Peptides against a protein of PDB entry 5YCA. Designs and how they scored, part 24

Target 1, 132 residues: chain A of PDB entry 5YCA
Amino acid sequence: RSLPAERNPLYKDDTLDHTPLIPKCRAQVIEFPDGPATFVRLKCTNPESKVPHFLMRMAKDSSISATSMFRSAFPKATQEEEDLEMRWIRDNLNPIEDKRVAGLWVPPADALALAKDYSMTPFINALLEASS

## One batch from the design tools (peptide)

Design b1_p20_2_s3 (made by RFdiffusion4, then SolubleMPNN; from b1_p20_2, 10 letters changed)
Fold by OpenDDE base, seed 2:
Structure b1_p20_2_s3 (fold): chain B 132 residues (1-132), chain A 20 residues (1-20)
Amino acid sequence: as target 1 above (132 residues)
Amino acid sequence: SAAELAEAFRKDSDAAMALV
């Protein structure tokens, strides 16, 4: 696979301490037809463009939206580049299926693998450790 | 509404989360 050339400068250092990010996470309950579900979100603002993206975790099983990660990490990516990466994830990782929510969601271990590739490990660690 | 938000998550969770 080939990841997009330009990455969000927010993720310039994959080795930063994640703990300051934990209290920045927020829990949100969404009322679906079959009942409520809680999501944890972390607002990630591109320091140059000032455009925010939200990283998302399902509180119950800690699944992380790979789609949100990709879009945050690669804000200038084409749809083709996103599709290519999502196909790679389907073929190489263990995404879950949840008809209630769009995007490709992966378990914590897969999310951390992606985070390493996208240079956003501190943010995913924080998202995983945040309370719901 | 709650239903509208849930539907937004079904269609585009990233966009929906930005609305919360």
Scores: peptide ipSAE 0.425, ipTM 0.888, DockQ to the pose 0.855
Fold by OpenDDE base, seed 3:
Structure b1_p20_2_s3 (fold): chain B 132 residues (1-132), chain A 20 residues (1-20)
Amino acid sequence: as target 1 above (132 residues)
Amino acid sequence: SAAELAEAFRKDSDAAMALV
């Protein structure tokens, strides 16, 4: 597969310590028709454009939004490039289905594999370790 | 409202999270 050419400069160094990011995460309860669910989010601001994106985790099973990861890592990607990557994830990883929420969600091990590909390892580690 | 936020998550989770 081919990832977009231009990556968010926020992720220039994949080796940084993740622990300072943990207290920056925030938990939020969302009231769905079939009951409440808790999400954990981490605000990630592109240092050049100043545009923020939010990385997201379902608190209960620690599923991570691959869609949120891709959009944060590649903010100038086309819809076609996103669709291609999401199809690759469906074919090669283990995404879950949840009709309550949009996007493609993956278990922690798959999220960390994507994080390596996108140079986001510190941010995904922090998101996974944050309290809910 | 709670219902509007839940519906936003169904349509676009990234955009919905920015509203919280």
Scores: peptide ipSAE 0.424, ipTM 0.887, DockQ to the pose 0.857
Fold by OpenDDE base, seed 1:
Structure b1_p20_2_s3 (fold): chain B 132 residues (1-132), chain A 20 residues (1-20)
Amino acid sequence: as target 1 above (132 residues)
Amino acid sequence: SAAELAEAFRKDSDAAMALV
């Protein structure tokens, strides 16, 4: 697969300690038709453009939005590039279907695999370790 | 409202989280 050429400069160093990011995560309860669900979010602001994105985790099973990861990592990506990556994820990883929420969600191991590809491992580690 | 937020997540969870 081919990832977008330009990556969010927030993710320039994939080796940083993730622990300082843990307390920056926030839990939020969303009331869906079939009942409440808690999400953990981490606000990630592009230091160059100052545009924020939120990385998202379902608290219960730790599923993480691959869509949120991609959009944060590749702010200049085209829709075609996003569609291509989501298709790759569907074909190569183990996405979870959840009709309550849009986007493509993946289990923790897959999220960490994507994080390595997108150079955002510290952020995903923090998101996974945060309390809910 | 809570219902509106849930619907926003159904349509675009990435964008909806920015509203929380």
Scores: peptide ipSAE 0.424, ipTM 0.888, DockQ to the pose 0.883
Fold by OpenDDE base, seed 4:
Structure b1_p20_2_s3 (fold): chain B 132 residues (1-132), chain A 20 residues (1-20)
Amino acid sequence: as target 1 above (132 residues)
Amino acid sequence: SAAELAEAFRKDSDAAMALV
């Protein structure tokens, strides 16, 4: 598959220690019609554009928003590029469906596979290890 | 409101989280 040409410079080094990012994660309870759910979020700011994106994990099952990952990693991606990647994820990984939340969410192992592809492994490791 | 935030997550979770 083809990924967008330009990647967020925040993710220039996929080998960095993730542990300093863990305390930067924050838990947030959202009150849905069927009850509360906790999300863990990590604010990721593009060091050049200064535009932030939030990586998100569902606390209960550790599902991670692949959509948030893609949008953070590829801030100049077209909607077409995003759609193609999301279709690839559907076809090749194991996304879950949750009617409460938009985007495509994947289990931890799949998130880490994507993180490798997007060069954002430290951030996903931190997000997965953070408390909720 | 809580309901509005939940609805925002349903429509665009990425954008909604930025508002939290």
Scores: peptide ipSAE 0.420, ipTM 0.886, DockQ to the pose 0.860

Design b1_p20_2_s4 (made by RFdiffusion4, then SolubleMPNN; from b1_p20_2, 8 letters changed)
Fold by OpenDDE base, seed 3:
Structure b1_p20_2_s4 (fold): chain B 132 residues (1-132), chain A 20 residues (1-20)
Amino acid sequence: as target 1 above (132 residues)
Amino acid sequence: SAAELAAAFREDSDAAMFLV
């Protein structure tokens, strides 16, 4: 597969210590028709453009939005590039179906694999370790 | 810088993304 050419400069160093990011995460309870669910969010602002994106985790099973990761990592990606990557994830990883939420969600191991590809390892480790 | 890091991860009341 081919990833977009330009990456968010926030992710220039994949070797950062993730522990300072843990307390930056925030839990949020969202009401759905079938009951409440807790999410953990990490706000990531592009230092160049100043545009924020939220990385998202379902608290209960630690599923992470691959869509949120992609959009944060590749701020200039086309819709076609996103669609191509999401199809690759469906074909090669283990996405989870959840009709309550948009985007493509994956289990922790898959999220860490994507994090390596996108140079986001510290941020995904922090998101996974944060309390809910 | 410390200021840039604070700005990158500041809290706000923005709605959660990717909810339907």
Scores: peptide ipSAE 0.038, ipTM 0.694, DockQ to the pose 0.059
Fold by OpenDDE base, seed 1:
Structure b1_p20_2_s4 (fold): chain B 132 residues (1-132), chain A 20 residues (1-20)
Amino acid sequence: as target 1 above (132 residues)
Amino acid sequence: SAAELAAAFREDSDAAMFLV
């Protein structure tokens, strides 16, 4: 697969200590037709453009939105590039089908694999460790 | 807003785009 050329400078260093990011995460209860569900989100602001993106985790099973990761990591990605990556995830990882939520969601292990590819490991570790 | 974000990432939304 081919990932977009330009990456969010927020993710320039994949080796940073993730623990300071844990308290920055926030839980959010969202109402769905079948009842409420809690999500954990982490606001990630691109230090260059100042545009924020939210990384998203389902609190219950720790599924993480690969879509949120991709969009945060690659701010100049085309829709085609996103589609190609999402197809790659479907073909190579273990995405969870949830009709309630948009985007492609993956289990923690897959999220960490993607995090390595996107240079987002500290952020995903923090998101996974945060309380809900 | 939180409400807008919540609505945005619902699969049943015609404008289902993450505000991310």
Scores: peptide ipSAE 0.052, ipTM 0.728, DockQ to the pose 0.307; fails the geometry check
Fold by OpenDDE base, seed 4:
Structure b1_p20_2_s4 (fold): chain B 132 residues (1-132), chain A 20 residues (1-20)
Amino acid sequence: as target 1 above (132 residues)
Amino acid sequence: SAAELAAAFREDSDAAMFLV
């Protein structure tokens, strides 16, 4: 597959210690037709554009939004590039079906694989370790 | 509002996954 050429400079170093990011995460309860569900969010601000994106985890099963990861990592990606990557994820990883929420969600192991590809490992580790 | 955030996050919404 071909990932977008330009990446968010926030993710320039994939080897940093993730522990300082853990207390930056926040839990949020969202109401759905079948009842409330808790999500954990991490606000990631592009240091150049100052545009924030939220990385998202479902508290219950630790599923991570691959869509949120992609949009944060590649701020100049086209819709076609996003669609191509989401298709790749469907074909090569183990996305979870949940019609309540938008985007493509993946289990923790797949999220960490994507994090390596997107240079986001510290952020995904922190998101996974944060309390809900 | 909380309702707006929930609507934006749902798959049946035309909005992108933007949460504040």
Scores: peptide ipSAE 0.047, ipTM 0.730, DockQ to the pose 0.414
Fold by OpenDDE base, seed 2:
Structure b1_p20_2_s4 (fold): chain B 132 residues (1-132), chain A 20 residues (1-20)
Amino acid sequence: as target 1 above (132 residues)
Amino acid sequence: SAAELAAAFREDSDAAMFLV
């Protein structure tokens, strides 16, 4: 597959210590028709554009929004590039289906695989380790 | 820089993205 050429400079180094990011995560309870669900989010602001994106985790099963990862990692990606990557994820990983949420969500192992591809490992580690 | 990283993680929004 082909990922977008330009990546968010926030993710220039995939080897950084993730532990300082853990307390930056925030839990959020959202009400759904079938009851409340807790999400954990990490606000990631592009240091150049100053545009924020929230990386998102479902607290219960630690599913991560691959869509949020992609959009944060590739700020200049086209919709076609996003669609291509989401199709690749569907074909090669194990995304979950949840009618309550938008985007494509993946299990922790898949999220970490994507994180390597997107150079986001510290951020995803922090998101996964954060309390809810 | 450290300052840039700190700014990147300010918790000044309650936005919930990618929720239906």
Scores: peptide ipSAE 0.053, ipTM 0.707, DockQ to the pose 0.043

## One batch from the design tools (peptide)

Design b1_p21_1 (made by RFdiffusion4)
Fold by OpenDDE base, seed 5:
Structure b1_p21_1 (fold): chain B 132 residues (1-132), chain A 21 residues (1-21)
Amino acid sequence: as target 1 above (132 residues)
Amino acid sequence: SAEEEEAKWQALVEKFEEADE
């Protein structure tokens, strides 16, 4: 598959030690119509544009928002490019369905596969290891 | 719809932004 041409320079090195990023993660309880749910988030700021994006994990099952990953990695991507990638994820990975939460969410193993593709491995490892 | 999903996404992001230090 094809990915957007321009990638967030924050993710220039996929081999970095993720340990320093763990304490940067934050847990947060969000209220939904059917009750509260805890998320873990990691604020990722593009060092060039200074625009931040949050990477997102659901604490209960450790599912990661593929949408958050894509939008952080490819901040200049078109909606069409995002739609194509999300379709690929649906066809090739194991996304979960949660009507409460927008975007496409994937289990940890799939998140790490995407992280490798997007050069985000340290950030996803940190997000997965952070406490909730 | 796509518009509704995007609105839900932005609402979620806003909650994170509000809690951000």
Scores: peptide ipSAE 0.738, ipTM 0.949, DockQ to the pose 0.942
Fold by OpenDDE base, seed 4:
Structure b1_p21_1 (fold): chain B 132 residues (1-132), chain A 21 residues (1-21)
Amino acid sequence: as target 1 above (132 residues)
Amino acid sequence: SAEEEEAKWQALVEKFEEADE
């Protein structure tokens, strides 16, 4: 597959210690028609554009939003590029379907695989270790 | 539809933004 050419400079170094990011995560209860669900979110701000994006995890099963990862990592990507990547994820990883929440969600192992591809490993590690 | 899914996505993000300090 071909990932977008321009990546968020926030993710320039995939080898950084993730532990300082853990306390920056926040838990939040979201109400859905069928009941509440807890999410853990991490606000990630592009140091150049100053535009923030939230990475998000479902607390119950630790599923991570691949959509949130992609949009944060590749803020200038086209919808076509996103669709291509999401199709690749569907074909090669193990996405979880949840009709309540938009976007494509993946289990922790898949999230870490994507994190390596997107150079987001510290951020995903922090998101996974944060309490809910 | 894709447009409906995008709307759901934005609604979710908005909830996070509203709760953000």
Scores: peptide ipSAE 0.738, ipTM 0.949, DockQ to the pose 0.919
Fold by OpenDDE base, seed 1:
Structure b1_p21_1 (fold): chain B 132 residues (1-132), chain A 21 residues (1-21)
Amino acid sequence: as target 1 above (132 residues)
Amino acid sequence: SAEEEEAKWQALVEKFEEADE
């Protein structure tokens, strides 16, 4: 597959210690028609553009939003590029279907695989380790 | 539809933004 050419400079170094990011995560209860659900979010700000994106985890099953990862990693990606990557994820990984929430969500192992591809490993590790 | 999904996505993000401030 082909990933977008330009990546968020926030993710230049995939080897950084993730522990300082853990306390930056926040838990939040979201109300849905069928009841409340807790999410953990991590605000990631592009150091050049200063545009923030939230990385998202469902607290219950630790599913991570692949959509949030992609949009944060590739802020200049086209919709076509996103669609292509999401199709690849559907075909090659194990996305979880949850009609309550938008975007494509994947289990922790798949999230970490994507994190390697997107150079986001410290951020995804922090998101997964944060308390809810 | 794609438009509905994007709207749902933005609604979720907005809830995070509101709580962040």
Scores: peptide ipSAE 0.738, ipTM 0.949, DockQ to the pose 0.979
Fold by OpenDDE base, seed 3:
Structure b1_p21_1 (fold): chain B 132 residues (1-132), chain A 21 residues (1-21)
Amino acid sequence: as target 1 above (132 residues)
Amino acid sequence: SAEEEEAKWQALVEKFEEADE
């Protein structure tokens, strides 16, 4: 697969300590037709463009939005590039289907694999360790 | 449809933005 050429400079160093990011995460209850669900979110701001994106985790099963990761990591990606990556995830990882929420969601182990590819390991570790 | 899914995505993001401090 081919990932987009330009990556968010926020993720220039994949080896940083993740612990300072944990208290920056926030839990939030979202109401759906079949009931409430708790999410944990982490606001990630591109230091150059100043555009923020939220990384997202479902509290119940710790699923993480691959869509949120991709869009944060590759802010200039085309829709075609995103579609290609999401297809790769479906073919090579273990995405979870949830009709309530949009985007492609993956279990923690898969999220960490993607994080390595996107240079987002500290951010995903923090998101996984945060309380809900 | 893809358009409907994108709308759902934006709706979710908007909820996070509204709650952001």
Scores: peptide ipSAE 0.738, ipTM 0.949, DockQ to the pose 0.945

Design b1_p21_1_s1 (made by RFdiffusion4, then SolubleMPNN; from b1_p21_1, 9 letters changed)
Fold by OpenDDE base, seed 3:
Structure b1_p21_1_s1 (fold): chain B 132 residues (1-132), chain A 21 residues (1-21)
Amino acid sequence: as target 1 above (132 residues)
Amino acid sequence: SREEEEKKLEELYKKFEEAEK
């Protein structure tokens, strides 16, 4: 597969210690028509553009939004590039579709695999370790 | 639809952003 050429400079170093990011995560209850669900989110701001993205985990099953990971990692990606990556994820990983939430969500192991590809391992580790 | 999915995502982000305030 072909990932976008330009990556968010926030993720320039995939080897950084993730522990300082853990307390930056926030749990939030979101109300849906069929009931509430808890999410854990991590606000990630592009240091150049100052545009923030939220990385997010569903607390119940620890699923991570691959869509948000991709959009945060590749701020200049085209829709076609995103579609290609999401298709790859569907074909090669184990995504979960939840009607309540948008985007493609993946289990922790898959999220970490993507994190490695997107150079955002510390952020995903922190998100996964944060309490809900 | 794609549009509906994008709107759902935006709404989720909006809720997150509101909570940040």
Scores: peptide ipSAE 0.593, ipTM 0.919, DockQ to the pose 0.948
Fold by OpenDDE base, seed 2:
Structure b1_p21_1_s1 (fold): chain B 132 residues (1-132), chain A 21 residues (1-21)
Amino acid sequence: as target 1 above (132 residues)
Amino acid sequence: SREEEEKKLEELYKKFEEAEK
C-alpha cells in the first residue's frame, strides 16, 4: 500500500524510549448513552504546525484509534488517502467496530503494526502502558 | 454516514480538549 508522502515530524525517530511519554497520557471517563467508558489519551503536537492530535485507547480492551494515528502521522493526507488506508486496515488487520466511537479501532498488536508503519512506536507503546 | 462519524470524532476530541484546560 501507499502511505502519504509527508509525515508529522514529531514521529521522525521510531526508536525513541517511550517511557517519558507514559506520564503524559491521561485517563478520562466519557459518558455515553449506554454508560461511561474510560479512555486513555495522549496529546501529540506537530512541532512545525503546532496542531495537536489525540492518540487514544479504550481502557477496557486496549483498542486504539487507527484513524487518529493516521491523522496525527499524516497531517497533509487527503480524505482519499485516509480511506484507502482504512480499507487496507479492514482487509489486513482486525479492526473493531464500536457504535459509541467514530473511526477505526484496532487491538494492541495491530496498533503496534501500524505504529511501525507510521513511525509512531514509542507513542503507541506509551499509550498502551499508561494507567487507566 | 461520513458526516456523522466525523461529528462523533470531533465531539470526542472536544471532550479531550476541554479536559486539557
Scores: peptide ipSAE 0.593, ipTM 0.919, DockQ to the pose 0.951
Fold by OpenDDE base, seed 4:
Structure b1_p21_1_s1 (fold): chain B 132 residues (1-132), chain A 21 residues (1-21)
Amino acid sequence: as target 1 above (132 residues)
Amino acid sequence: SREEEEKKLEELYKKFEEAEK
């Protein structure tokens, strides 16, 4: 598959220690029509554009939003590039679609595989290890 | 639909931003 050419400079080094990012994660209860659900979020700001994105995990099953990962990693990606990647995820990984939330959510192992591809391993490790 | 999903994402982000300190 082909990923977008330009990546968020926040993710220039995939080998950084993730532990300093753990305390930056936040747990939050979100109310839905069918009841509450807890999310863990990590605010990631592009150091050049100053545009923030939230990486997010469902606390209960530790699924990670692949859509948010992609959008954070590739700030100049086209909708077509995103659609292509989401199709690849559907075909090659084990995504879950939850009617309450948008996008594709993937289990931890798949999230880490994507993180390697997107050069954001420290951030996903931190998100997965943070308390809820 | 795509529009519905984008709205759901925006709503979630809004809640995150509101809670951000």
Scores: peptide ipSAE 0.592, ipTM 0.918, DockQ to the pose 0.898
Fold by OpenDDE base, seed 5:
Structure b1_p21_1_s1 (fold): chain B 132 residues (1-132), chain A 21 residues (1-21)
Amino acid sequence: as target 1 above (132 residues)
Amino acid sequence: SREEEEKKLEELYKKFEEAEK
């Protein structure tokens, strides 16, 4: 598959130690019509543009938003590029369906596979290890 | 729909941003 050409410079080094990012994660309870759910989020700011994105984990099953990963990694991607990647994820990984939340959410192993592709491994490791 | 999904995502981000303050 083809990923967008320009990547967020925040993710220039996939080999960095993830542990300093763990305390930057935050747990938050979100109210839905059928009840509350806890999310763990990590605010990731593009050091060049200063535009922030949230990486997100559902605390209960550790599912991570692939959509948010993609948008953070590729801030100048077109909608068509995103659609193609999401189709690839549906065809090759194991996304879950949850009517409460938007986008594609994937289990930890799939999230780490995407993280490698997007050069986001330290950030996803931190997000997965953070307390809820 | 795509519009509905984007709205849900925006609402979630809004709640996250509010909690950052």
Scores: peptide ipSAE 0.591, ipTM 0.919, DockQ to the pose 0.946

Design b1_p21_1_s2 (made by RFdiffusion4, then SolubleMPNN; from b1_p21_1, 10 letters changed)
Fold by OpenDDE base, seed 5:
Structure b1_p21_1_s2 (fold): chain B 132 residues (1-132), chain A 21 residues (1-21)
Amino acid sequence: as target 1 above (132 residues)
Amino acid sequence: SKEEEREKLEELYKKFEEAEK
């Protein structure tokens, strides 16, 4: 598959230690019509543009938003590029369907696979290890 | 629809942003 050409400079080094990022994660309870759910979020700011994006994990099953990963990694991607990647994820990984939340959410193993592709491994490791 | 999906994700982001203040 083809990923967008320009990547967020925040993810220039996939080999960095993730542990300093763990305390930067935050847990938050979100109210839904059928009840509350806890999410863990990590604010990731593009050091060049200063535009922030949130990486997101469902606390209960550790599912991570692949859509948010993609948007953070490729801030200048077109909608068509995003659609193609999401189709690839549906065809090759194991996304879950949750009517409460939008986008594609994937289990930890799939998230780490995507993280490698997007050069986001430290950030996803931190997000997965953070307390809820 | 894609528009509805985008709106739901933006709502989640909005709540996160509000919590940052």
Scores: peptide ipSAE 0.437, ipTM 0.860, DockQ to the pose 0.944
Fold by OpenDDE base, seed 3:
Structure b1_p21_1_s2 (fold): chain B 132 residues (1-132), chain A 21 residues (1-21)
Amino acid sequence: as target 1 above (132 residues)
Amino acid sequence: SKEEEREKLEELYKKFEEAEK
């Protein structure tokens, strides 16, 4: 697969300690037609553009939005590039289907695999370890 | 559709943003 050329400079170093990011995560209850669900979010701001993106985890099963990861990592990605990556995820990882939420959501192990590809490991580790 | 999915995801983002205020 081919990932977008430009990556969010926030993710310049995949080896940084994630622990300082843990307290930056926030839990939020979202109401859905079939009941409430808790999400853990981490606001990630591009240090150059100052545009924020939220990384998202479903508290119950720790599924993480791969779509949000991609959009945060590659702020200038085209729709075609996103579609290509999402197809790759479907073909190579284990995304879950949840009618309540949009985008592709993947289990923790898959999220960490993507994090490595996107250079987001500290952020995903923090998101996974944060309390809900 | 792709557009519907985008809209739903944006809705989640909006809810998160609202909570940040």
Scores: peptide ipSAE 0.439, ipTM 0.861, DockQ to the pose 0.922
Fold by OpenDDE base, seed 4:
Structure b1_p21_1_s2 (fold): chain B 132 residues (1-132), chain A 21 residues (1-21)
Amino acid sequence: as target 1 above (132 residues)
Amino acid sequence: SKEEEREKLEELYKKFEEAEK
């Protein structure tokens, strides 16, 4: 597959220690029509554009939004590029679609695989290890 | 639709932003 050429400079180094990012994660209860659900979020700001994105994990099953990962990693990606990647994820990984929250949510192992591809391993490790 | 899905994800983002201090 082909990923967008330009990546968020926040993710220039995939080898950084993730532990300093753990306390930056926040748990939040979100109310849905069928009841509350807890999410863990990590605010990631592009150091050049200063535009923030939230990486997000469902606390209960630790699934992580692949869509949000992609959007954070590739801020100048086209919708077509996103659609292509989401299709690849559907075909090659084990995504879950939740009717309450849009996008593709992948289990931890898949999230880490994507993180390697997107050069954001420290951030996903932190998100997975954060308390909820 | 894809557009509706994008909006739904943005709603979650909005809730996160509102909780930021």
Scores: peptide ipSAE 0.437, ipTM 0.860, DockQ to the pose 0.898
Fold by OpenDDE base, seed 1:
Structure b1_p21_1_s2 (fold): chain B 132 residues (1-132), chain A 21 residues (1-21)
Amino acid sequence: as target 1 above (132 residues)
Amino acid sequence: SKEEEREKLEELYKKFEEAEK
């Protein structure tokens, strides 16, 4: 598949040590109509545009928001490009369905596969390792 | 709908941002 041409410069180096990012993660309980759920979040700011995005993990099953990964990695992506990637994820990975949350959420192994594609490995490793 | 999906994600982001303040 094809990915957007321009990537967030925050993710210029996929080989960086992830451990300094772990303390930057935060656990938060979110109230939903059917009850509370805990998320782990990591604020990622584009060093050029200064626009932040949150990477997100569900504490219960460690699912990661692929949609938020994509939007953080590709700040100039069109809606069509996002739709194309989300279709690819549905066809090739194992996204879970959760009516409480928007976008595609994928298990840890799939998240790491996407992280490699998006050059976000340190950030996803930190998000997965952080306590909830 | 896609709009509803976007709104749900934005609500989640808003709650995260509020928690940081």
Scores: peptide ipSAE 0.435, ipTM 0.860, DockQ to the pose 0.928

